# Peptides against a protein of PDB entry 1MQS: the designs that were tried, part 173

Target 1, 223 residues: chain A of PDB entry 1MQS
Amino acid sequence: ILKMLFLNKDLNNNDNITTITDDIFNQQEIIWKVLILDIKSTATISSVLRVNDLLKAGITVHSLIKQDRSPLPDVPAIYFVSPTKENIDIIVNDLKSDKYSEFYINFTSSLPRNLLEDLAQQVSITGKSDKIKQVYDQYLDFIVTEPELFSLEISNAYLTLNDPKTTEEEITGLCANIADGLFNTVLTINSIPIIRAAKGGPAEIIAEKLGTKLRDFVINTNS

## One batch from the design tools (peptide; made by RFdiffusion4, then SolubleMPNN)

Design b2_p26_7_s4 (from b2_p26_7, 13 letters changed)
Fold by OpenDDE base, seed 3:
Structure b2_p26_7_s4 (fold): chain B 223 residues (1-223), chain A 26 residues (1-26)
Amino acid sequence: as target 1 above (223 residues)
Amino acid sequence: MIKDLTEEFKKLVKEYKEKLEKEKEE
């Protein structure tokens, strides 16, 4: 995902997301970009990146592909959307309208051959193919399967987290352990989850910790 | 695994452009 935000340039893999973003921010003139998402990709981005991360990557604004968007003809756009006919038509329409200066198209999953051909055909008609700088796919190998319920089998986790006598340190420690377990599960499945947690409780703490771990991992792995 | 389709895409665009030009000349 970070690679995408930096227009798929080779990033040195050895540094944490923060270090990479800081180094890029400090060494290179930030190219401000627009990020265009759909519902699925929004959920993915939200689970992995914070708003500040987007800003550090040069994302000035992000919006949904189906939303009305103001033209920014001098600003390059990054599309990170599902490979659907509808999204392709919208991208082509944006191209026709000169909505952005450059188009970096990144599909969340595999783009079928027929849709690639459709995109190419429509773009050829516009005469504006030079504005499309990149086309990528298979960013997320996410297979939507039936909901699965699993347990980390941490002894007395529920009781400990809900006991008012439990210290903040104990809660923090337990939350860290849970986050580690979930993180390991994510690594095993090799997919980025959508994180949902109840607000105002330990679940939120766990979600934040897990999010941080995932951000660090995605930055290190996709580099 | 992320896949770069840019070159393939550009090739297809070129092919379609050529087809369009041929159709206009007919």
Scores: peptide ipSAE 0.608, ipTM 0.935, DockQ to the pose 0.370; fails the geometry check
Fold by OpenDDE base, seed 1:
Parts: sequence; structure tokens; C-alpha cells
Structure b2_p26_7_s4 (fold): chain B 223 residues (1-223), chain A 26 residues (1-26)
Amino acid sequence: as target 1 above (223 residues)
Amino acid sequence: MIKDLTEEFKKLVKEYKEKLEKEKEE
């Protein structure tokens, strides 16, 4: 995902998000971009990235593909959307309208051959193919799974987390273990979760830890 | 794995443009 946000430039694989963003900020002029999402990709990004991460990547504005968007003809756009006929038609319409200066198209999953041909055919008619700089797919190798209930089988987790006698170190350790378990579950089911947690308690700590693990994994996988 | 389709896309665009030009000349 970070690679996408940096226009699929070669990023140093060994650097964490912070290091990459810092290096770009320090060494290169930040190119401000618009990020175009759909409902599915929005959920994914929200689960993995923070608003501050987007800003550091040069994303000044993000919008849904189906929403009415103001033209920014001097600003490059990154599309991160599902490979559907509807989205392709919208992208082509945006191209026809000169809505953005450049188009970086990234499909969340595999783009079928027929849709690739359709995109190419429509773009060929516009005469504006030069504005499309990149076309990528298969960013998210995750499948939508049916909802399931599971347990990490950690004994007395609730009691331990709510016992006033429990030390902060113990709480932190337990939260880390829970986050690890959840992370492993995510990898096993191959689905990115939407994380919801109450603020001000252990649940928030777990959520943050899990989010960090997921971000690191996605960055490493997509780098 | 992320796949780069850019070159394939550009090739297809070129092919369609050529087809369109041929159709206009006929």
C-alpha cells in the first residue's frame, strides 16, 4: 500500500513507514496527490493506515470514487479501487473530464482480461492515454470470509485485565499476546479486519498493537 | 503479489488506436 502511495517507486524494503516517509520528506520534494477509493478499499486503508500516514505520503485529499469530486487538473490522482466495470467507467469519465493531471490506477484484486481490454479500448477513444501513468492490480490478496466467532483461549484474560492488582507490565504483556493472536488469525483467514475498540482501556492498547502489526505486514508484503 | 499491467495496457491501447484509424480510413 505504501508503495502505491509513492507511485510504486522503489522503496527501500528494510525501512519502516516512518523511515521511508522521513527519507522522502527530507530528500525529495513531496508530491501532493489525491487518493480515490471505494467502500472496500476505504475499509482496508482505515484498518491499516492512519490519517497521519496518508499525509506523510503526500495524500492531501481522499474521496470515494462514486462521489462527486471537484476537478484538480494540476494534481495527480491515485486510484485504489475494486476491478469492476463501474469503476473503470468512472475512471474513464474522469480522464475525459481532465479531472486530474495524471492517473495512477491500482486495482485491489486481479483485473480480469476482459476488463483490462475494456479499459484500454475506452482510453484509446479518449486520446488521453498519456495521462494514465500506471496500471497495477492484486494489491490485496485477501478474500472476504464469512463472519466467524473465535476465541484465543487465553485463560482469565478478562479478569487479569480488570484486576486492579495486575501490574501495568502484566497488562502490556497480555495485550501484546492478544494482539499477536489476533494478528495470526487475520493471516490465517486472509482477511483484513475492521478494528473496533473502546477508548481508554486495554482494548485500545490491543487495537493499536494489532494495527501496527498489520501495517508492518502489509508494508512488507506489498513492498 | 502486486502485478504491473502498465506495459500490457499500453500495448492494448496502441492496438485499439490502430484499429480505430483503419476503420476511419475505410
Scores: peptide ipSAE 0.604, ipTM 0.934, DockQ to the pose 0.364
Fold by OpenDDE base, seed 5:
Structure b2_p26_7_s4 (fold): chain B 223 residues (1-223), chain A 26 residues (1-26)
Amino acid sequence: as target 1 above (223 residues)
Amino acid sequence: MIKDLTEEFKKLVKEYKEKLEKEKEE
């Protein structure tokens, strides 16, 4: 899962999630990403990762695949969803609509050959295949005992950012909370990363708030 | 276990694109 959140780059085989995230942060660049989940994958992620872990991985917004999501055409998206025809159709529709800049597709289990072919066929028609950067399938070796409970723990905080009914004030408040989380992360690793955020979305708001907090902190500590 | 299907996917996309082009020319 962590490998997926870092776009399937090779991670050091440290058993400690905190150590892995810290090592990546020391590389001085955080790429903001959107995480698209379904009910099953939400439960899975919630069982193994904390909100702070997602933030450290650059996940600032996550949503359910079946929910209406606002376009973030300059933001890369990670899909972690079940290998179903329905999910494939939604991904293709998102591609057609230019909802995201890049698509990193990770299926929660083995993808049947017929569905892989279907995905490829549909993508070929769109002419936007270059936006699909990765396609992975995964075998999860752990079982979530209470999927609904775990889904609520993570989804309540981030789904609001993708809800079209969410007010600007609510978005601003959530972005502030996310920025606080990121700030605490930066302090924990004792390294100031370079933060790149896409323009025109929540990521930009978060980046701005985080930058302000970091500047204030540096000024106050040197004083 | 994580399996990388990216190359296979790209291959399939290319094949389908070629098929579509042939169908358009006929």
Scores: peptide ipSAE 0.591, ipTM 0.925, DockQ to the pose 0.305
Fold by OpenDDE base, seed 2:
Structure b2_p26_7_s4 (fold): chain B 223 residues (1-223), chain A 26 residues (1-26)
Amino acid sequence: as target 1 above (223 residues)
Amino acid sequence: MIKDLTEEFKKLVKEYKEKLEKEKEE
C-alpha cells in the first residue's frame, strides 16, 4: 500500500511503515495527490494506515469513487479500487472530464483480461491515454474486523471449504487465493507472522502455501 | 503478487487506436 501511495516507486521494505514514511517525507519533495477509494479499499486502507500516514504520503484528500468529487485538474490521482466494470466506467468518465492531471490506477484484486481490454478500449476513444501513468493489479483485499484480526472477505469461503460437494480443484483454488491474500496482508503490515493452522484441513493447506510464499519472498528480497 | 499492467495496457490502447483509425478510413 505504501508503495502505491508513493506512485509505486521502489521502497526499502525492511523498515516499519513509520520509518519508511518518515524517511521518504524527509528526503523527497512531497507530491500532493488525491486518493480515490471504494468501500472495500477504504476498509483495507483504514486497517493499516492512520490519517497521519496518508498525509505523510502526500495524500491531501481521499474520497469514494462513487461520490461526487470536485475537479482538481492540476492534481494527480491515485485510484485504489476493485476491478469492476462500474469502477472502470467511472475512471474513464473522470478521465474524460479532466478531473485530475494524472491517473495512477491500482486495482485491489486481479483484473480480468476482458476488463483490461474494456478499459483500454474506452481510454483509446478519449484520446487522453497519456494521462494514465500506471495500471497495477495488487490483490490487497483484507479488512480488520477486530484488533489484530484480519479477514480477506472472500465470499462464502467457509461454506465452500466445508461443503462436501465442493471439488478438490475448487478447494485448491480457493486455498491458493486465501494464501495470496494473507501473503499480501503480511507484506502490508510489514511483519512476519507466526503461522498456526489446524491439521488435516484446508487451513493446513493454506498455511503451507503461505509459508512457501513468505520464504520465497524473503529469499528474493535478500538476494 | 502485485502486477504492473501498464505496458500491456498501453499496448492495448495503441491497438484499439489503430483499429479505430482503420475503421474511419473505411
Scores: peptide ipSAE 0.609, ipTM 0.934, DockQ to the pose 0.506; fails the geometry check

Design b2_p26_8_s1 (from b2_p26_8, 15 letters changed)
Fold by OpenDDE base, seed 5:
Structure b2_p26_8_s1 (fold): chain B 223 residues (1-223), chain A 26 residues (1-26)
Amino acid sequence: as target 1 above (223 residues)
Amino acid sequence: SKIIENALNEKGKKLTEEFKELVKKY
């Protein structure tokens, strides 16, 4: 998240968030930016950063993407939002209206190819593609509730997995979604975990899926 | 690990590049 707030520049410090922000604040000229969020990403940001952290990162204003926002044509904007057609359309509309000077787009999870193509097509029509500086997937589709506890905020996951009326297909689909969320979390933490799960249930399915994703990732990155 | 961080950075750069290429295609 901090890296995103600093326009995805390399951060040299492995220290605590406070130490990182202090060091960057003292060493670099602050670029003031607007942060555009949705409901989900607001919860994510609030769970890991304090108001002072945002200020030290140069965030002057933060707003919801669906809210009416005043144009700031001389100010760069960071979008941190869900990869949805609705959000893409809003971003493109903001681009058309020259609402900000530069656009740094960060999606909370993986952007599907069809949406990437849609974004590119719409931006092409505007003739203002030069204002879009970055398109990133941040893999931050989770909320930190405690220092060593997080949530994927999947509604009724427990009920769905334990309801006898739930189909095998629904269970498999949900387990895949959970595994994807956990995978994103692991990437964000930047550490390969030891996976522990109860045997003979959905937890085992999730663990196996996650393990496969992690192994594939490690193999592909070492190549 | 440094590996994951580098991979994420590279992925981001690649996505940006892919986006720019797609824009040029249209």
Scores: peptide ipSAE 0.443, ipTM 0.866, DockQ to the pose 0.683; fails the geometry check
Fold by OpenDDE base, seed 1:
Structure b2_p26_8_s1 (fold): chain B 223 residues (1-223), chain A 26 residues (1-26)
Amino acid sequence: as target 1 above (223 residues)
Amino acid sequence: SKIIENALNEKGKKLTEEFKELVKKY
C-alpha cells in the first residue's frame, strides 16, 4: 500500500510506516496527490493505514470514485479501486475532463484482459493516454481486522463449506477462490508463510492449493 | 522477500507496458 502511495517506487521494506514516510519526507519533496477509492478499497486502506499515514504519504485528500469530485488539474491522482467496468468508465471520464494532472491506476485485484482492452480502447479515443502513468493490478483484496488477523470477506464462506447440501464443485470452487485470496495476501506481505490447516476438510484443500500456487510462483520467479 | 517484491514490480511494469501497447493498437 505504501509503495502504491509513493507511485510504486522502490521503498526499503524493512522500515515501519513512520520511518518510511519520515525518510521520504526528509529526503525528497513530497508529491501531493489525491487518492481515489471505492467502498471496498476504502475498507482495505482504513484497516491498514491511519489518516495521518495518508498525510505523511502526501495524500492531501481522499475521495470515493462515485462521488462528485472537484477538478484538481494540477494534482496527480492515485486510483485504488476494484477492477470493474463501472470504475474504468469513471476513470476514463475523469481523464476526458482533465480532472487531474496525472493518473496512477491501481486495481485492487487482477485486471481481466477484457477490461484492460476496454480501458485501452477508451483511453485511445480520448487522445490523453500520456496522462496515464501507471496501470497496476495490486494484490490487496483483503481486510486487516487485527495486526495478525485478516479476512478475505467472502460472504457465507463458512456456511457454504459446512453445509451438507453444498456440492463438491461448489466447495472446490470456493476453496480455489480462498486460495487465490490468500495467495494475493502472501504476495502483499512479501513473506512466505508456514501453512497450517486442519486435516480432512476444506482447510486442507485450501492449504494444498495455496501451497501449489506458492511453489509455482517461487519456481517461476527464480527462473 | 525481495523476490516477491521484484516480481510484483515487474508485473506492474509489464501491465503498464501492455496497456500502452494496446492503446497504440486502437
Scores: peptide ipSAE 0.444, ipTM 0.866, DockQ to the pose 0.667; fails the geometry check
Fold by OpenDDE base, seed 3:
Order: structure tokens, then sequence, then C-alpha cells
Structure b2_p26_8_s1 (fold): chain B 223 residues (1-223), chain A 26 residues (1-26)
């Protein structure tokens, strides 16, 4: 998240969030930016960062993407929003209206190919593609509740997994979604975990799927 | 840790480049 707020520049990872923000604040001229969020990403940011952290990162204003926002044509904007058609349309409209000087677009999860193409097509029509500096898909579909506890915010997961009426296919599908969320979390934390799960249930299925994803990732990154 | 960070950064850069290329096609 901090890396995103600093326009995805390399940060020295050896220090705590406070140390990183203090060092950057003291060593570099602050570039003031606007942060555009949606409801989901607001929860994510709020779980990890304090208002003071945002200020130290050069965020002067943060607002919801669906809210009416005043134009700041001389200020760069960071979007951190869900990869939806609605959000893409709003970003393009903001681009058309020259609402900000530069656009750094970060999606909270993987951007589907069809939406990438839609974004590109709409931006091409505007003739203002040069204002879009970055398009990133982040892996931040989770909320940190405590330093050692987080949630994927999957509605009714427990109920679905324990309902006798739930089909095996539905359980397997949900387990895959959970494994994907955990995988994204691991990448965000930047640490490979030891996986522990109870045997004979959905937890084991999730653990196996996650383990496979992590192994594949490590192999592909080292090759 | 460093491997994961590098991979994420490279993925982001690739997506940006892919986007720019797609814009040019339209």
Amino acid sequence: as target 1 above (223 residues)
Amino acid sequence: SKIIENALNEKGKKLTEEFKELVKKY
C-alpha cells in the first residue's frame, strides 16, 4: 500500500511503516497527491494506515470515487479502486474533464482482460492517454483487523461451508476463492507462510490449493 | 521477500505497458 502511495517506487523494506514514512518525508520533497477510493478500498486502507501516514505519504485529500469531487488540474491522482466497469467509466470521465494532472490507476484486484480492453478503448478516444502514468492491479482484497489477523471479507463463508444443503461444487468453488484471496494476501505481506489446516474438511482443500499456487509462483519467479 | 516484491513490481509494469499498447491499437 505504501509503495502505491509513493507511485510504486522502490522503498527500503527494512523498516516499519512509521520509519519509512519519516525517512521519505525527511529526505525527499513531498509530492502532494489526491487519493481516490471506493467503499471496499477505504476499508483496506483504514485497516493498515492512519491519517497521519497518508499525510506523510503526500496525500492531501482522499475521497470516494462516486462522490462529487472538485477538479484539481495541477495535482496528480492515485486511484485505488475495484476493477469494475463503473469505476473505469468514472476514471475515464475524470480524464475527459481534466480533473487531475496525472492518473495513477491501481485496481484492488486482478483486472480482467475485457475491462482492460474497455479502459484502453475509452482512453484512446479521449486522446489523453499520456495523462495515465500507471495501470496496476494490486492484490489487496483483504482487511487487517490486527497485526496478526486479517479477513478476506467473503460474505457468509462459514455458513456456506457448514450448510448441509451446500453442494460439493459450491464448496470447492468457495475454497478456490478463499485460496486466491490468501494467495494475494501472502504476496502483499511479502512473506511465504507455513500453512496449517485441519484435516478432512474445507480447510485442507484451501491449504492444498494455496500451497500449489505458492509453489507455482516461486517456480515461475525463479525461472 | 525480495523475490515477491520484484515479481509484483514487474507485473505492474507489464500491465502498464500492455495498456499503453492497447491504447495505440485503437
Scores: peptide ipSAE 0.444, ipTM 0.861, DockQ to the pose 0.669; fails the geometry check
Fold by OpenDDE base, seed 2:
Structure b2_p26_8_s1 (fold): chain B 223 residues (1-223), chain A 26 residues (1-26)
Amino acid sequence: as target 1 above (223 residues)
Amino acid sequence: SKIIENALNEKGKKLTEEFKELVKKY
């Protein structure tokens, strides 16, 4: 998250958020930015950072993507939003209207190829592609509730997984979503976990999916 | 830890590059 707020520049590997922000603050000129969030990413940011942390990162204003926002054509904007068609359309509209000077787009999870193509197509039509500086997947689709406890905030996940009326397809789909969220968490923590799951249930399915994702990621990174 | 960080950075750069290439194609 902090890296994103500093436009994905290399940060010194310090364990303390305050130390990181202070070090960056002292070493570089602060670039003041606007942070654009959605409901989901707001919860994520709020769980990890305080308002003062945002300020130290150069975030002067933060707002929801669906809110009516005033143009700040001389100010760069960081978008940290879910990879949805709706959000893409709003970003493109903001680009068309020259709401900000530069656009740093960070999606909370993996951007599907079709949405990437849609974004590119729409941006191409505007002729303002030069204002888009970054398009990143941050893999931050979770909420930190405690230092060693996090939540994916998937509504009624437990109920759905334990409802006998739930179809196998629904269970599989939900398990995949959970595994994706856990994968994102692992990447954020920057540590490969030992996966422990109960046998014979959804937890095992999730563990297997997560294990596969991690293995694939490691293989692709080392290649 | 360094592997994951590097991978994330590379993925981000790659996605940005891919985006820019796609924009040029349209």
Scores: peptide ipSAE 0.444, ipTM 0.866, DockQ to the pose 0.687; fails the geometry check

Design b2_p26_8_s2 (from b2_p26_8, 14 letters changed)
Fold by OpenDDE base, seed 2:
Structure b2_p26_8_s2 (fold): chain B 223 residues (1-223), chain A 26 residues (1-26)
Amino acid sequence: as target 1 above (223 residues)
Amino acid sequence: SKKIQEALNELGKKLTEEFKKLVKEY
């Protein structure tokens, strides 16, 4: 998250949030930016950062993507939003209207190829592609509730997984979503966990899916 | 730890590059 707020520049990973922000604040000129969020990313940011942290990162204003936002054509914007068609359309509209000077787009999870193509196509039509500086996947679809506890904020997950009326397809789909969230969490923590799950239930399915994702990622990173 | 961060950085760069490439194709 901090890296994103500093336009994905390299940061010293061994320092705590305060040390990182202080060091950057003291060494570099602060670039004031607007932070554009959605409901999900707002919860994520709020769980990890304090208001003071945002200020130290040069965030002067933060707003919801669906809110009516005033144009700031001389100010760069950081988008940290879910990879949805709706959000893409809003970003493109903001680009068309010259709402900000530069656009740093960070999606909270993996951007599907079709949406990437849609974004590219729409941006191409505007003729303002030069204002799009970055397109990143941040893999932050979880909320930190406690230092050793986090939530994916999936509504009624427990109920759905334990409802006898739930179909196998629904269970599989939900388990995949949970595994994706956990995968993103692991990437954010920057450590490979030991996975512990109860046998014979959804937890095992999730663990297997997560394990596969992690293995694939490690293989792809080492190649 | 360092490897994961490097991988994320590379993915971000690749995605940006891919985006720019796609924009040029349209």
Scores: peptide ipSAE 0.320, ipTM 0.786, DockQ to the pose 0.693; fails the geometry check
Fold by OpenDDE base, seed 1:
Structure b2_p26_8_s2 (fold): chain B 223 residues (1-223), chain A 26 residues (1-26)
Amino acid sequence: as target 1 above (223 residues)
Amino acid sequence: SKKIQEALNELGKKLTEEFKKLVKEY
């Protein structure tokens, strides 16, 4: 998150948020920028950062993407939003209207290829592609409620997994979604966990899927 | 840990480059 707020520049990861923000604040001129969020990403940011942290990171103002926002044509904007068609359309509209000077787009999870192409196509039509400086997937699609607990905020997950009327396909699909969310979480925390799950149920399926994803990732990154 | 962060950074860079490439294709 901090890297995103500093336009994905390399930061010393060994420092706490305060130290990082203080060091940057003291060593470099703060680039003031606008942070644009959606409801989901707002919850994510709020769970990890304090208002003061945002300020120290150079966030002048933060707003919801669906809210009417005043143009700040001389101010760069950081988008941290879900990878949806709706959000993409809004970003493109903001680009068309020259709402900000520069656009740093960060999606909370993986951007599907079709949406990437849609974004690119729409941007190409505007002729203002030069204003888009970054397009990133941040893999921050989770809520931290306490230091040792997080949630993927998947509605009715428990009910779905425990309802005898739920089909195997539905269970498998949900388990895959959960595993994806967990995978993104693991990548975000930058630590490979020891996975423990109850045997004989959806938890085991999720654990296996997650394990496979992690193994594949490690293999691909070490190669 | 550091490797994961580096990988994520590289993915971000790749995505940006892919986006730029796509824009040019349209």
Scores: peptide ipSAE 0.331, ipTM 0.799, DockQ to the pose 0.685
Fold by OpenDDE base, seed 5:
Structure b2_p26_8_s2 (fold): chain B 223 residues (1-223), chain A 26 residues (1-26)
Amino acid sequence: as target 1 above (223 residues)
Amino acid sequence: SKKIQEALNELGKKLTEEFKKLVKEY
């Protein structure tokens, strides 16, 4: 998240957020930016950063993507939003209207190929592609609720998994979504966990899917 | 670890490059 707020520049790896922000604040000129969020990413940011951290990162104002926002044509904008068609359309509209000087787009999770192509196509039509400086996936589709506890904020997950009326397809789909969220969490934490799950249920399915994703990732990054 | 962070950074850069490439193709 901090890296995103500093336009995805390399940061010194320190476990202390305050130390990182202080070091950057003291070493670099502050570039004031607008931070654009959605409901989900707002919760994510709030769980990790304090107001003072945002200020030290040069965030002058933050707002929701669906809110009416005043144009700031001389100010760069950081988008941190879910990878949805709706959000893409809003970003493109903001680009068309020259709402900001530069666009740093960060999606909270993996951007599907079809949406990437849609974004690229729409941007190409505007003729303003030069204003889009970055397109990143941040893999932050979770909320930290306490130091060693987090939530994927999947509505009614427990009910869905335990409802006898739920189809196997629905269970499989939900398990895949949960595994994706956990995978993103692991990548964000920047460590490979030991996976522990109850046997004989959805937890085992999720654990297997997650394990496969992690193994594939490690293999691909080592090649 | 550091390796994972580097991988994520590279993925971000690649995504940006892929986006720019796609824009040019349209």
Scores: peptide ipSAE 0.328, ipTM 0.795, DockQ to the pose 0.691; fails the geometry check
Fold by OpenDDE base, seed 4:
Structure b2_p26_8_s2 (fold): chain B 223 residues (1-223), chain A 26 residues (1-26)
Amino acid sequence: as target 1 above (223 residues)
Amino acid sequence: SKKIQEALNELGKKLTEEFKKLVKEY
């Protein structure tokens, strides 16, 4: 998240957010930016950062993407939003209206190819592609509730997994979604965890799927 | 840990470049 707020520049690997923000604040001129969020990403950021942290990162104002926002044509904007058609359309509209000076687009999860193409097509029509400086996937589709605890915010996951009326297909699908979310979380933490799960249930399925994803990722990264 | 971060950075850069490429193609 901090890296995103600093326009995805390399930051020193200090574990303490406060220390990082203080160090950067003291060493570099602050570039003031606007942060545009959606409901989901607001929850994510709010769980990790305080308002003061945002200010130290150069975020002067933050707003919801669906809110009426005043134009700030001289201020760069960081979008941190879900990869949806709706959000893409809003971003493009903001681009058309010259709402901000520069656009740093960060999607909370992987942007599907079709949406990437849609974004590119719409932007090409505007003739203002130069204002879009970055398009990133941040894989931050989770909420940190407390230190060393996080949530994927999957509604009724426990109920679904434990309801005897739930089909195997539904369970498998949900387990895959959970594994994907966990995978994204691990990537964000930048550490390979030891996975522990209860045996004989959905947790084991999830653990296996996650383990496979992590192994594949490590192999691909080291190749 | 550093490798993971580097990989993520590369993914981001790749996506940006792919986007720019696509824009030029349209």
Scores: peptide ipSAE 0.315, ipTM 0.784, DockQ to the pose 0.672; fails the geometry check

